# Ledger of designs, part 33: peptides against a protein of PDB entry 5VVV

Target 1, 276 residues: chain A of PDB entry 5VVV
Amino acid sequence: FLCGVVEGFYGRPWVMEQRKELFRRLQKWELNTYLYAPKDDYKHRMFWREMYSVEEAEQLMTLISAAREYEIEFIYAISPGLDITFSNPKEVSTLKRKLDQVSQFGCRSFALLFDDIDHNMCAADKEVFSSFAHAQVSITNEIYQYLGEPETFLFCPTEYCGTFCYPNVSQSPYLRTVGEKLLPGIEVLWTGPKVVSKEIPVESIEEVSKIIKRAPVIWDNIHANDYDQKRLFLGPYKGRSTELIPRLKGVLTNPNCEFEANYVAIHTLATWYKSN
Target 2, 276 residues: chain A of PDB entry 5VVV as posed
Amino acid sequence: FLCGVVEGFYGRPWVMEQRKELFRRLQKWELNTYLYAPKDDYKHRMFWREMYSVEEAEQLMTLISAAREYEIEFIYAISPGLDITFSNPKEVSTLKRKLDQVSQFGCRSFALLFDNIDHNMCAADKEVFSSFAHAQVSITNEIYQYLGEPETFLFCPTEYCGTFCYPNVSQSPYLRTVGEKLLPGIEVLWTGPKVVSKEIPVESIEEVSKIIKRAPVIWDNIHANDYDQKRLFLGPYKGRSTELIPRLKGVLTNPNCEFEANYVAIHTLATWYKSN

## One batch from the design tools (peptide; made by RFdiffusion4, then SolubleMPNN)

Design b1_p11_2_s3 (from b1_p11_2, 7 letters changed)
Fold by OpenDDE base, seed 2:
Structure b1_p11_2_s3 (fold): chain B 276 residues (1-276), chain A 11 residues (1-11)
Amino acid sequence: as target 1 above (276 residues)
Amino acid sequence: MEELNKRFYSE
C-alpha cells in the first residue's frame, strides 16, 4: 500500500530542504511514499525533454538519497503530454533518455502523468493510434518495459476523476482502453468523483476499479490549494472510509502549496491509514 | 500574464 504525499500542485515547488523534512515526517508517521510531480518544475512538464544539468542532477541525487535514508519510496513523475508526439520514435527515445538519467540518480520508481492536457492527438498520432488512450498506453507500456518493469510504476490518466470521464466512469472508452491495454503491473492514479473530492465513496472506487481492472492509487486533492492560494486547507483528512484501504493500492495526498500548512493534512492521513 | 495552469477544479 502506497501512502504519503504527491508534490503535484501548480505554483512554487517545495525546496529541497522542505522535501527532506517531509521525508523525515513521513517516516515518523509510518508513511512510505513521495511522488515528485511539481507542475511548475520546468523539466517535469513544460520542458520534459530537457536533461537535468550537473547542478540539478546533484540536487536530485541528494533528494533521492535522502528519501532512501528515511525509507521513503521516491517516485519520479514526468508529464510529457503537453506536446509529446506519441508516434514519433525520437520523442519516445527522448523520454527514455530522460528516465535513464533519473535512474542514474538512484531512482527506481516512476510515473507517467497525462493529467491536465488536451484530449486531442496531433495528425501524426491519429494515423498510428485509434485513440488518445491507445497512444498513452502504448508509450506507457513501452517505457515500463524499457525500465525493466520497476516494482512501482504509475500512470495518471487524462480522465483522472469522475467529472472528467466521458460519458461517465463506468462507460468511458478512454478508461476501458486503459484497463484493457495498460500492463497489469502499472498502477493507475485516480482522484475520486471530482478534482477536489469532499468524499470518496467506496462505491466510486469499486466502479473505477472495475473499468481499469485494478485497485487505483488515490491522488487526493482534499488539501490542495493551488487553485486558490488565498485559502489554506488546515482540516483533517476526512470523507474517506477506512473501508477504502483494502480496495486501494495507495493514497497520495496532494496538499497545500505552503509546506508549513500541511502538518494536520499529512498527520491525519497517517492516522487514517493506521486505523484499518 | 502567463495563465497559471490552474487545475480546473470543477466545483
Scores: peptide ipSAE 0.067, ipTM 0.788, DockQ to the pose 0.449
Fold by OpenDDE base, seed 5:
Structure b1_p11_2_s3 (fold): chain B 276 residues (1-276), chain A 11 residues (1-11)
Amino acid sequence: as target 1 above (276 residues)
Amino acid sequence: MEELNKRFYSE
């Protein structure tokens, strides 16, 4: 069971010292996972093709080493979906080289994120792939196999919540393709019925699990505030029955952008997880 | 450009 934090918000990323402090807190609270997915890290999303500099490499190596020291699984995410051409072998090779560099930093767990992108393929990809889901699954499977089938590999679908599913969760051709064609060792991220789910009913997890043919990892936006810069979410982790735990592969909270605001959010997630 | 920097929140 993956339980911890995803740094997955828009806005100023956390500094390395905050991330190290997070790992110490996660260990202390018996949480085990950190997903590196800061949307405004340029080399994560907008400039995903760009290799890390020597200085950035040293920082990431130090961060990954710190995660290992605290027995936290460090998952490196990349979000190529803004401008990748899935059918272009050069794009695939560029993605491979980027993940090879991160593997050299000592990273062993990875994620491909296709959230918050246009649902349309370019003309070149339409000639090769039957749908956007087929293109995403193809590259994800290829990268997963290229990396030697790492123990933890995550996929974030473009339809990552109930409200984004067309026509609905159980009938989505996109999620059906993901469920049928995504290799079984790849985990699927999900935010619940909504992007920010006030509640995540057990029945809603059973519904999505059926179509994706696996238990999801919850990307939990309950404490996310990147959509409302005037608001801090300081309340406890709630609206999730502990009956979800045996039906999930994990829960990663995507909390407030302000690192200092997240004590209650993360601590109460840990209490919830241990109450099972 | 500004819209790409915001998560699509379906409220």
Scores: peptide ipSAE 0.067, ipTM 0.786, DockQ to the pose 0.607
Fold by OpenDDE base, seed 3:
Structure b1_p11_2_s3 (fold): chain B 276 residues (1-276), chain A 11 residues (1-11)
Amino acid sequence: as target 1 above (276 residues)
Amino acid sequence: MEELNKRFYSE
């Protein structure tokens, strides 16, 4: 069971010292996972093709080593979906080389994120792939296999919550393709009925699990505040029955952008997880 | 471009 934090917000990423402090807190609270997915990290999303510099490589190696020291699984995410051409072998090769570099830093766990992108394929991809889901699954499976089938590999769908599913969760052709074609060792990220789910009912997890043919990992935006910088969510982790735990592969909270605001968010997630 | 800097929070 993956339990911890996703740094998955828009806005200023956490600094390396904050991330190391996070790992110490996660270990202390018996949480086990950190997903590196900061939207405004240039080489994560907008410039995903760019290799890390020597200085950036040293920072990432140090961060990954710190995660290991605190027994935290470090998952490196990349979000190529803004401008990748799925049918272009050069794009696939560029993605492979980027993830090879990160693997050399000692990273063993990875994620491909296709959240917050246009649902339309380019003309070249439409000639090769039957749907956007087929294109995403194709590259995700290829990368997963290329990396030697890592123990932890995550996929974030474009339809990552109930409100984004067309026509709905149980009838989504996109999620059906993901469930049927995504390799079984790849985990699927999900935010619940909404992007920010006030509640995640058990029945809603049973519904999505049926179509994706696996238990999801919850990307939990309950404490996210990147959509409104005037808001700070200091309330406890709530609206999730502990009956979800046996029905999930994990829960990763995407908390407030302000690092020091997240004590209650992360601590109450840990209490929730231990109450099962 | 500006919309992509905010998570798609459907209210």
Scores: peptide ipSAE 0.059, ipTM 0.769, DockQ to the pose 0.578
Fold by OpenDDE base, seed 4:
Structure b1_p11_2_s3 (fold): chain B 276 residues (1-276), chain A 11 residues (1-11)
Amino acid sequence: as target 1 above (276 residues)
Amino acid sequence: MEELNKRFYSE
């Protein structure tokens, strides 16, 4: 069971010292996972093709080593979906080389994120793939196999919540393709009925699990404030039955942008997780 | 392309 934090917000990323402090807190609270997915890391999303500099590499190596010191699984995410051509072998090879670099930093767990992108394929991809889901699954499976089938590999679908599913969760051709064709060792990220789910009913998890043919990892935006930085979500982790725990592969909270605001959010997630 | 600088939260 993956339980911890995803740094997955828009806005100023956390500094390395904040991330190390996070790992210390996660260990103390018996949480086990950090997903590195800061949207405004240029080399994560907008410039995903660009290799890390020597200085950036040293910082990431230090961060990954710190996660290991605190027994926190460091998952490196990349979001190539803004401008990748899935059918272009050069793009696939560029993605492979980027993940090879991160593997050299000592990272062993990875994520491919296709959240917050247009649902339309380019003309070149339409000639090769029958749907956007087929293109995403193809590259995800290829990368997963190329990396030697790492123990933890995550996929974030473009339809990552109930409101983004067309026509709905149980009938989505996109999620059906993901469920049927995504390799079984790859985990699927999900935010619940909404992007920010006030509640995540058990029945909603059973519904999505059926179509994706696996238990999801919750990317939980309950404490996310990147959409309204004038608000801080200081309340407890709530609206999730503990009956979800046996039906999930994990829960990763995407909390407030302000690192200092997240004590209650993360601590109460830990309490929730231990209550099962 | 509208730079998706914000997560789409459907209220």
Scores: peptide ipSAE 0.063, ipTM 0.781, DockQ to the pose 0.485

Design b1_p11_2_s4 (from b1_p11_2, 6 letters changed)
Fold by OpenDDE base, seed 5:
Structure b1_p11_2_s4 (fold): chain B 276 residues (1-276), chain A 11 residues (1-11)
Amino acid sequence: as target 1 above (276 residues)
Amino acid sequence: MEELLKRYYSE
């Protein structure tokens, strides 16, 4: 069971010292996972093709080493979906080389994120792939296999919540393709019925699990505030029955952008997790 | 930033 934090918000990423402090807190609270997915990290999303500089490499190596020191699984995410051509072998090779670099930093767990992108394929991809889901699954499977089938590999679908599913969760051709064609060792991220789910009913998890043919990892936006910089979500982790735990592969909270605001959010997630 | 976020978070 993956339980911890995803740094998955838009806005100023956390500094390395905040991330190290996070790892210390996660260990102390018996949480086990950090997903590196800061949207405004240029080389994560907008410039995903660019290799890390020597200085950036040193920082990431140090961060990954710190995660290991605190027994936190460091998952490196990349979001190539803004401008990748899935059918272009050069794009696939560029993605491979980027993940090879991160592997050299000591990273062993990875994620491919296709959240917050347009649902349309380019003309070249339409000639090769039957659907957007087929294109995403193809590259995800190829990368997963190329990396030697790492123990933890995550996929974030473009339809990552109930409201984004067309026509709905149970009938989504996109999620059906993901469920049928995504290799079984790859985990699927899900935010619940909504992007920001006030509640995640058990029945909603059973519904999505059926179509994706696996228990999801919750990317939990309950404390996310990047969409409203005037608000801080300081309340406890709530609206999730502990009956979800045996039906999930994990829960990763995407909390407030302000690192200092997240004590209650993360601590109460840990209490929730340990209560089952 | 807020406008881009509204595009993805506007349910």
Scores: peptide ipSAE 0.178, ipTM 0.862, DockQ to the pose 0.641
Fold by OpenDDE base, seed 3:
Structure b1_p11_2_s4 (fold): chain B 276 residues (1-276), chain A 11 residues (1-11)
Amino acid sequence: as target 1 above (276 residues)
Amino acid sequence: MEELLKRYYSE
């Protein structure tokens, strides 16, 4: 069971010292996972093709080593979906080289994120792939296999919540393709019925699990505040029955952008997880 | 950024 934090918000990323402090807190609270997915980290999303510099490499190696020191699984995410051409072998090779570099930093766990992108393929991709889901699954499977089938590999679908599913969760052709074609060792991220789910009913997890043919990892936006910089979400982790735990592969909270605001968010997630 | 966030987080 993956339990911890995703740094998945828009806005100023956490600094390396904050991330190291996070790992210490996660270990202390018996949490085990950190997903590196800061949307405004240029080489994560907008400039995903760009290799890390020597200085950036040293920082990432140090961060990954710190995660290991605190027994926290460091998952490196990349979000190529803004401008990748799935059918272009050069794009696939560029993605492989980027993840090879991160593997050299000592990273062993990875994620491909296709959240917050348009559902339209370019003309070249439409000639090769039957749907957007087929294109995403193809590259995800290829990368997963290329990396030697790492123990932890995550996929974030474009339809990552109930409200984004067309026509709905159980009838989504996109999620059906993901469930049928995504390799079984790849985990699927999900935010619940909504982007910011006030509640995640057990029945909603049973519904999505059926179509994706696996238990999801919850990307939990309950404490996310990147959409409203005037608000801090300081309340406890709530609206999730502990009956979800045996039905999930994990829970990763995407908390407030302000690092110091997240004590209650992360601590109460840990209490929830240990109450099962 | 705010516009993208409004599109995806506007419930």
Scores: peptide ipSAE 0.167, ipTM 0.859, DockQ to the pose 0.589
Fold by OpenDDE base, seed 4:
Structure b1_p11_2_s4 (fold): chain B 276 residues (1-276), chain A 11 residues (1-11)
Amino acid sequence: as target 1 above (276 residues)
Amino acid sequence: MEELLKRYYSE
């Protein structure tokens, strides 16, 4: 069971010292996972093709080593979906080389994120793939196999919540393709009925699990505030029955952008997780 | 950026 934090918000990423402090807190609270997915990290999303500099590499190596020191699984995410051409072997090779570099930093767990992108394929991809889901699954499976089938590999679908599913969760051709074609060792991220789910009913998890043919990892935006920088979400982790725990592969909270605001959010997630 | 975020978070 993956339980911890995803740094998955838009806005200023956390500094390395904050991330190290996070690992210390996660260990102390018996949480086990950090997903590196800061949307405004230059080389994570907008410029995903660019290799890390020597200085950036040293920082990431140090960060990954710190995660290991605190027994936190460091998952490196990349979001190529803004401008990748899935059918272009050069793009696939570029993605492979980027993840090879991160593997050299000592990273062993990875994620491919296709959240917050347009649902339309380019003309070249339409000639090769039957659907956007087929294109995403193809590259995800290829990368997963190329990396030697790492123990933890995550996929974030473009339809990552109930409200983004067309026509709905149980009838989504996109999620059906993901469920049928995504290799079984790859985990699927999900935010619940909504992007910011006030509640995540058990029935909603059973519904999505059926179509994706696996228990999801919750990317939990309950404490996310990147969409409203005038608000801080200081309340407890709530609206999730502990009955979800046996029906999930994990929960990763995407909390407030302000690192210092997240004590209650993360601590109460830990309490929730240990209450099962 | 706020407008893009509003598209994803504004139901």
Scores: peptide ipSAE 0.183, ipTM 0.861, DockQ to the pose 0.565
Fold by OpenDDE base, seed 1:
Structure b1_p11_2_s4 (fold): chain B 276 residues (1-276), chain A 11 residues (1-11)
Amino acid sequence: as target 1 above (276 residues)
Amino acid sequence: MEELLKRYYSE
C-alpha cells in the first residue's frame, strides 16, 4: 500500500530542505511514499525533453538519497502530454533518455502523467493510433518495459476523475482501453468522483476498479489549494471510509502549496491509514 | 494558468 504525499500542485515547488523535512515527517508517521510531480518544475512538464544540468542532477541525487535514508519510496513523475508526438520515435527516445538520467540518480520508481492536457491527437498520431488512450498506453507500456519493469510504476489518465469520464466512468471507452491494454504491473492514479472530491464513496472505487481492471492509487486533492491561493485547507483528512484501504493500491495526498500548512493534512492521513 | 486551474478544479 502506497501512502504519503504527491507534490502535484501548480505554483512554486517546494525547496529541497522542505522535501527532506517532509521525508523525516513521513517516516515518523509511518508513511512510505513521495511522488515528485510539481507542475511548475520546468523539466517535469513544459520542458520535459530537457535533461537536468549538473547542478540540478546533484540536487536530485541528494534528494533521492535522502528519501532512501528515511525509507521513503521516491517516485519520479514526468508529464510529456502537452506537446509529445506519440508516434514519433525521436520523442519516445527523448523520454527514454530523460528517465535513464533520473535512473542514474538512483531513482527506481516512476510515473507518466497525462493529466490536464487536450484530448486531441495530432494528425501524425491519428494515423498510427486508434485513440488517445491507445497512444498513451502504447508509450507507457514501452517505457515501463524499457526501464526493466520497475516495482512501482504509475500512470495518470487524462480521465483521472468521474467528472472527466465520457459518457461516465463505467462506460468510458478511454478508461476501457486503459484497463484492457495497460500492462497489469502499472498502477493507475485517480482523484475520485471529482478533481477535488469532498467524499470518495466505496461504490465509486468499485466502479473505477472494474473498468481499469485494478485497484487505483488515489491522488487526493482534498487539501489542494493551487486553484484558490486565498485559501488554506487546514482541516483533517476526511470523507474517506477506512473500508477504502483494502480496495486501493494507495493514497497520495496533494496538499496545500504552502509547505508549513500541511501538518494536519498529512498527520491525519497517517492516522486514517493506521486505523485499518 | 489560474483560469486553466479553475476549469479543471471547478465543480
Scores: peptide ipSAE 0.203, ipTM 0.866, DockQ to the pose 0.548

Design b1_p11_3_s1 (from b1_p11_3, 5 letters changed)
Fold by OpenDDE base, seed 3:
Structure b1_p11_3_s1 (fold): chain B 276 residues (1-276), chain A 11 residues (1-11)
Amino acid sequence: as target 1 above (276 residues)
Amino acid sequence: SVKERMREAAL
């Protein structure tokens, strides 16, 4: 069971010292996972093709080593979906080289994120792939196999919540393709009925699990505030029954952008997880 | 925007 934090918000990423402090807190609270997915990190999303510099490499190696020191699984995410051409072998090879570099930093766990992108394929991809889901699954499976089938590999779908599913969760052709064609060792991220789910009912997890043919990892935006800079959510982790735990592969909270605001968010997640 | 979609989905 993956339990911890995703740094998955828009806005200024956390600094390396904040991330190291996070790992110390995660260990102290018996949490085990950090997903590196900062949307405004240039080489994560907008410039995903760009290799890390020597200085950036040293920072990432140090961060990954710190995660290991605190027994935290460091998952490196990349979000190529803004401008990748799935049918172009050069794009696939570029993605491979980028993940090879991160693997050399000592990273062993990875994620491919296709959240918050346009649902339309380019003309070249439409000639090769039957749908957007087929294109995403193809590259995800290829990368997963290329990396030697790492123990933890995550996929974030474009339809990552109930409100983004067309026509709905149980009838989505996109999620059906993901469930049928995504390799079984790849985990699927999900935010619940909404992007920011006030509640995540057990029945809603049973519904999505059926179509994706696996238990999801919850990307939980309950404490997210990147969508409203005037909002600070300091309340406890709630609206999730502990009956979800045996029905999930994990829970990763995407908390407030302000690192110092997240004590209650992360601590109450840890209490929730240990109460099962 | 992406942020607007997040906000709309939070309502």
Scores: peptide ipSAE 0.085, ipTM 0.827, DockQ to the pose 0.535
Fold by OpenDDE base, seed 4:
Structure b1_p11_3_s1 (fold): chain B 276 residues (1-276), chain A 11 residues (1-11)
Amino acid sequence: as target 1 above (276 residues)
Amino acid sequence: SVKERMREAAL
């Protein structure tokens, strides 16, 4: 069971010292996972093709080593979906080289994120792939196999919540393709019925699990404030039955952008997790 | 939700 934090918000990323402090807190609270997915890290999303500099490499190596010191699984995410051509072998090779570099930093767990992108393929991809889901699954499977089938590999679908599914979760052709074609060792991220789910009913997890053919990892936006920087979500982790735990592969909370605001959010997630 | 719209608008 993956339980911890995703740094997955828009806005200023956390500094390296905040991330190290996070790892100390995660260990202390018996949580085990950190997903590196800061939307405004240029080399994560907008400039995903760009290799890390020597200085950036040293910082990431130090961060990954710190995660290991605190027994926290460090998952490196990349979001190539803004401008990748899935059918272009050069794009696939560029993505491989980027993840090879991160593997050299000592990272062993990875994620491919296709959240918050247009549903349209370019003309070249339409000639090769039957659908957008087929294109995403093809590259995800290829990268997963290329990396030697790492123990933890995550996929974030473009339809990552109930409100983004067309016509709905159980009838989505996109999620059907993901469930049928995504290799079984790859985990699927999900935010619940909504992007920000006030509640995540058990029945909603059973519904998505059936179509994706696996238990999801919850990307939980309950404490996320990137959509309203004038608000801080300081309340407890709630609206999730403990009956979800045996039906999930994990829960990663995407909390407030302000690192200092997240004590209650993360602590109460840990209490929730240990209450089962 | 507001976040759904903002994430869609950050596209």
Scores: peptide ipSAE 0.091, ipTM 0.829, DockQ to the pose 0.164
Fold by OpenDDE base, seed 2:
Structure b1_p11_3_s1 (fold): chain B 276 residues (1-276), chain A 11 residues (1-11)
Amino acid sequence: as target 1 above (276 residues)
Amino acid sequence: SVKERMREAAL
């Protein structure tokens, strides 16, 4: 069971010292996972093709080593979906080289994120792939296999919550394709009924699990505040039955952008997780 | 960004 934090917000990423402090807290609270997915980290998303510099590599190696020291699984995410051409073998090779570099930093767990992107494929991709889901699954499977089938590999769908599913969760052709064609060793991220879900009912997890043919990992935006810089979500982790735990592969909370605001959010997630 | 607006519009 993956339980911890996704740094998945828009805005200023956490500094390396905050991330190290996070790992210490996660260990102390018996949480086990950190997903590196900061939207405004240039080489994560907008410039996903760009290799890390020597200095950036040293920082990432240090961060990954710190995660290991605290027994936290460091999952490196990349979000190529802004401008990747899925059918272009050079793009696939560029993605492979980027993840090879991160593997050299000692990273063993990875994520491909296709959240918050346009559903339109370019003309070249339309000639090769039957749908956007087919394109995403193809590259995800290829990357997963290329990396030697790492123990933890996550996929974030473009339809990552109920409100993004067309026509709905259970009938989504996109999620059906993901469920049918995504390799079984790849985990699927899910956010619940909404981008910010007040509640995640058990029935909603059963519904999505059926179509994706696996238990999801929750990307939980309950404490996310990147959409409103004037608000801090200081309340407890709530609106998730502990009955979800045996029906999930994990829960990763995407908390407030302000690192210091997240004590209650993360601590109460830990309490929730241990209450099962 | 368009993406921030997608997150906001889904709230």
Scores: peptide ipSAE 0.096, ipTM 0.833, DockQ to the pose 0.554
Fold by OpenDDE base, seed 5:
Structure b1_p11_3_s1 (fold): chain B 276 residues (1-276), chain A 11 residues (1-11)
Amino acid sequence: as target 1 above (276 residues)
Amino acid sequence: SVKERMREAAL
């Protein structure tokens, strides 16, 4: 069971010292996972093709080593979906080289994120792939196999919550293709019925699990405030039955942008996790 | 949602 934090918000990323403090807190609270997915990290999303500099490499190696010191699984995410051409072998090779560099930093767990992108394929991809889901699954499976089938590999679908599913969760052709064609060893990220789910009913997890043919990892936006920087979400982790735990592969909370605001959010997630 | 608005502003 993956339980911890995703740094998955828009806005100023956390500094390396905050991330190290996070790992110490995660260990102390018996949580085990950190997903590196800061939307405004240039080489994560907007400039995903660009290799890390020597200085950036040293920082990432230090961060990955710190995660290992605190027995936290460090998952490196990349979001190529803004401008990748899935059918272009050069794009696939560029993505492989980027993940090879991160593998050299000592990273062993990875994620491909296709959240917050346009649902339209370019003309070249339409000639090769039957749908957007087929294009995403093809590259994800190829990358997963290329990396030697790492123990933890995550996929974030473009339809990552109930409100983004067309026509709905149980009838989505996109999620059906993901469930049928995504390799069984790849985990699927999900935010619940909404992007920010006040509640995640057990029945909603049973519904999505059926179509994706696996238990999801919850990307939980309950404490996310990137969408309204005038608000801090300081309340406890709630609206999730502990009956979800045996029906999930994990829970990663995407909390407030302000690192200092997240004590209650993360601590109460840990209490929830240990209460099962 | 405001994340939907951030999506609409990034499109």
Scores: peptide ipSAE 0.078, ipTM 0.825, DockQ to the pose 0.163

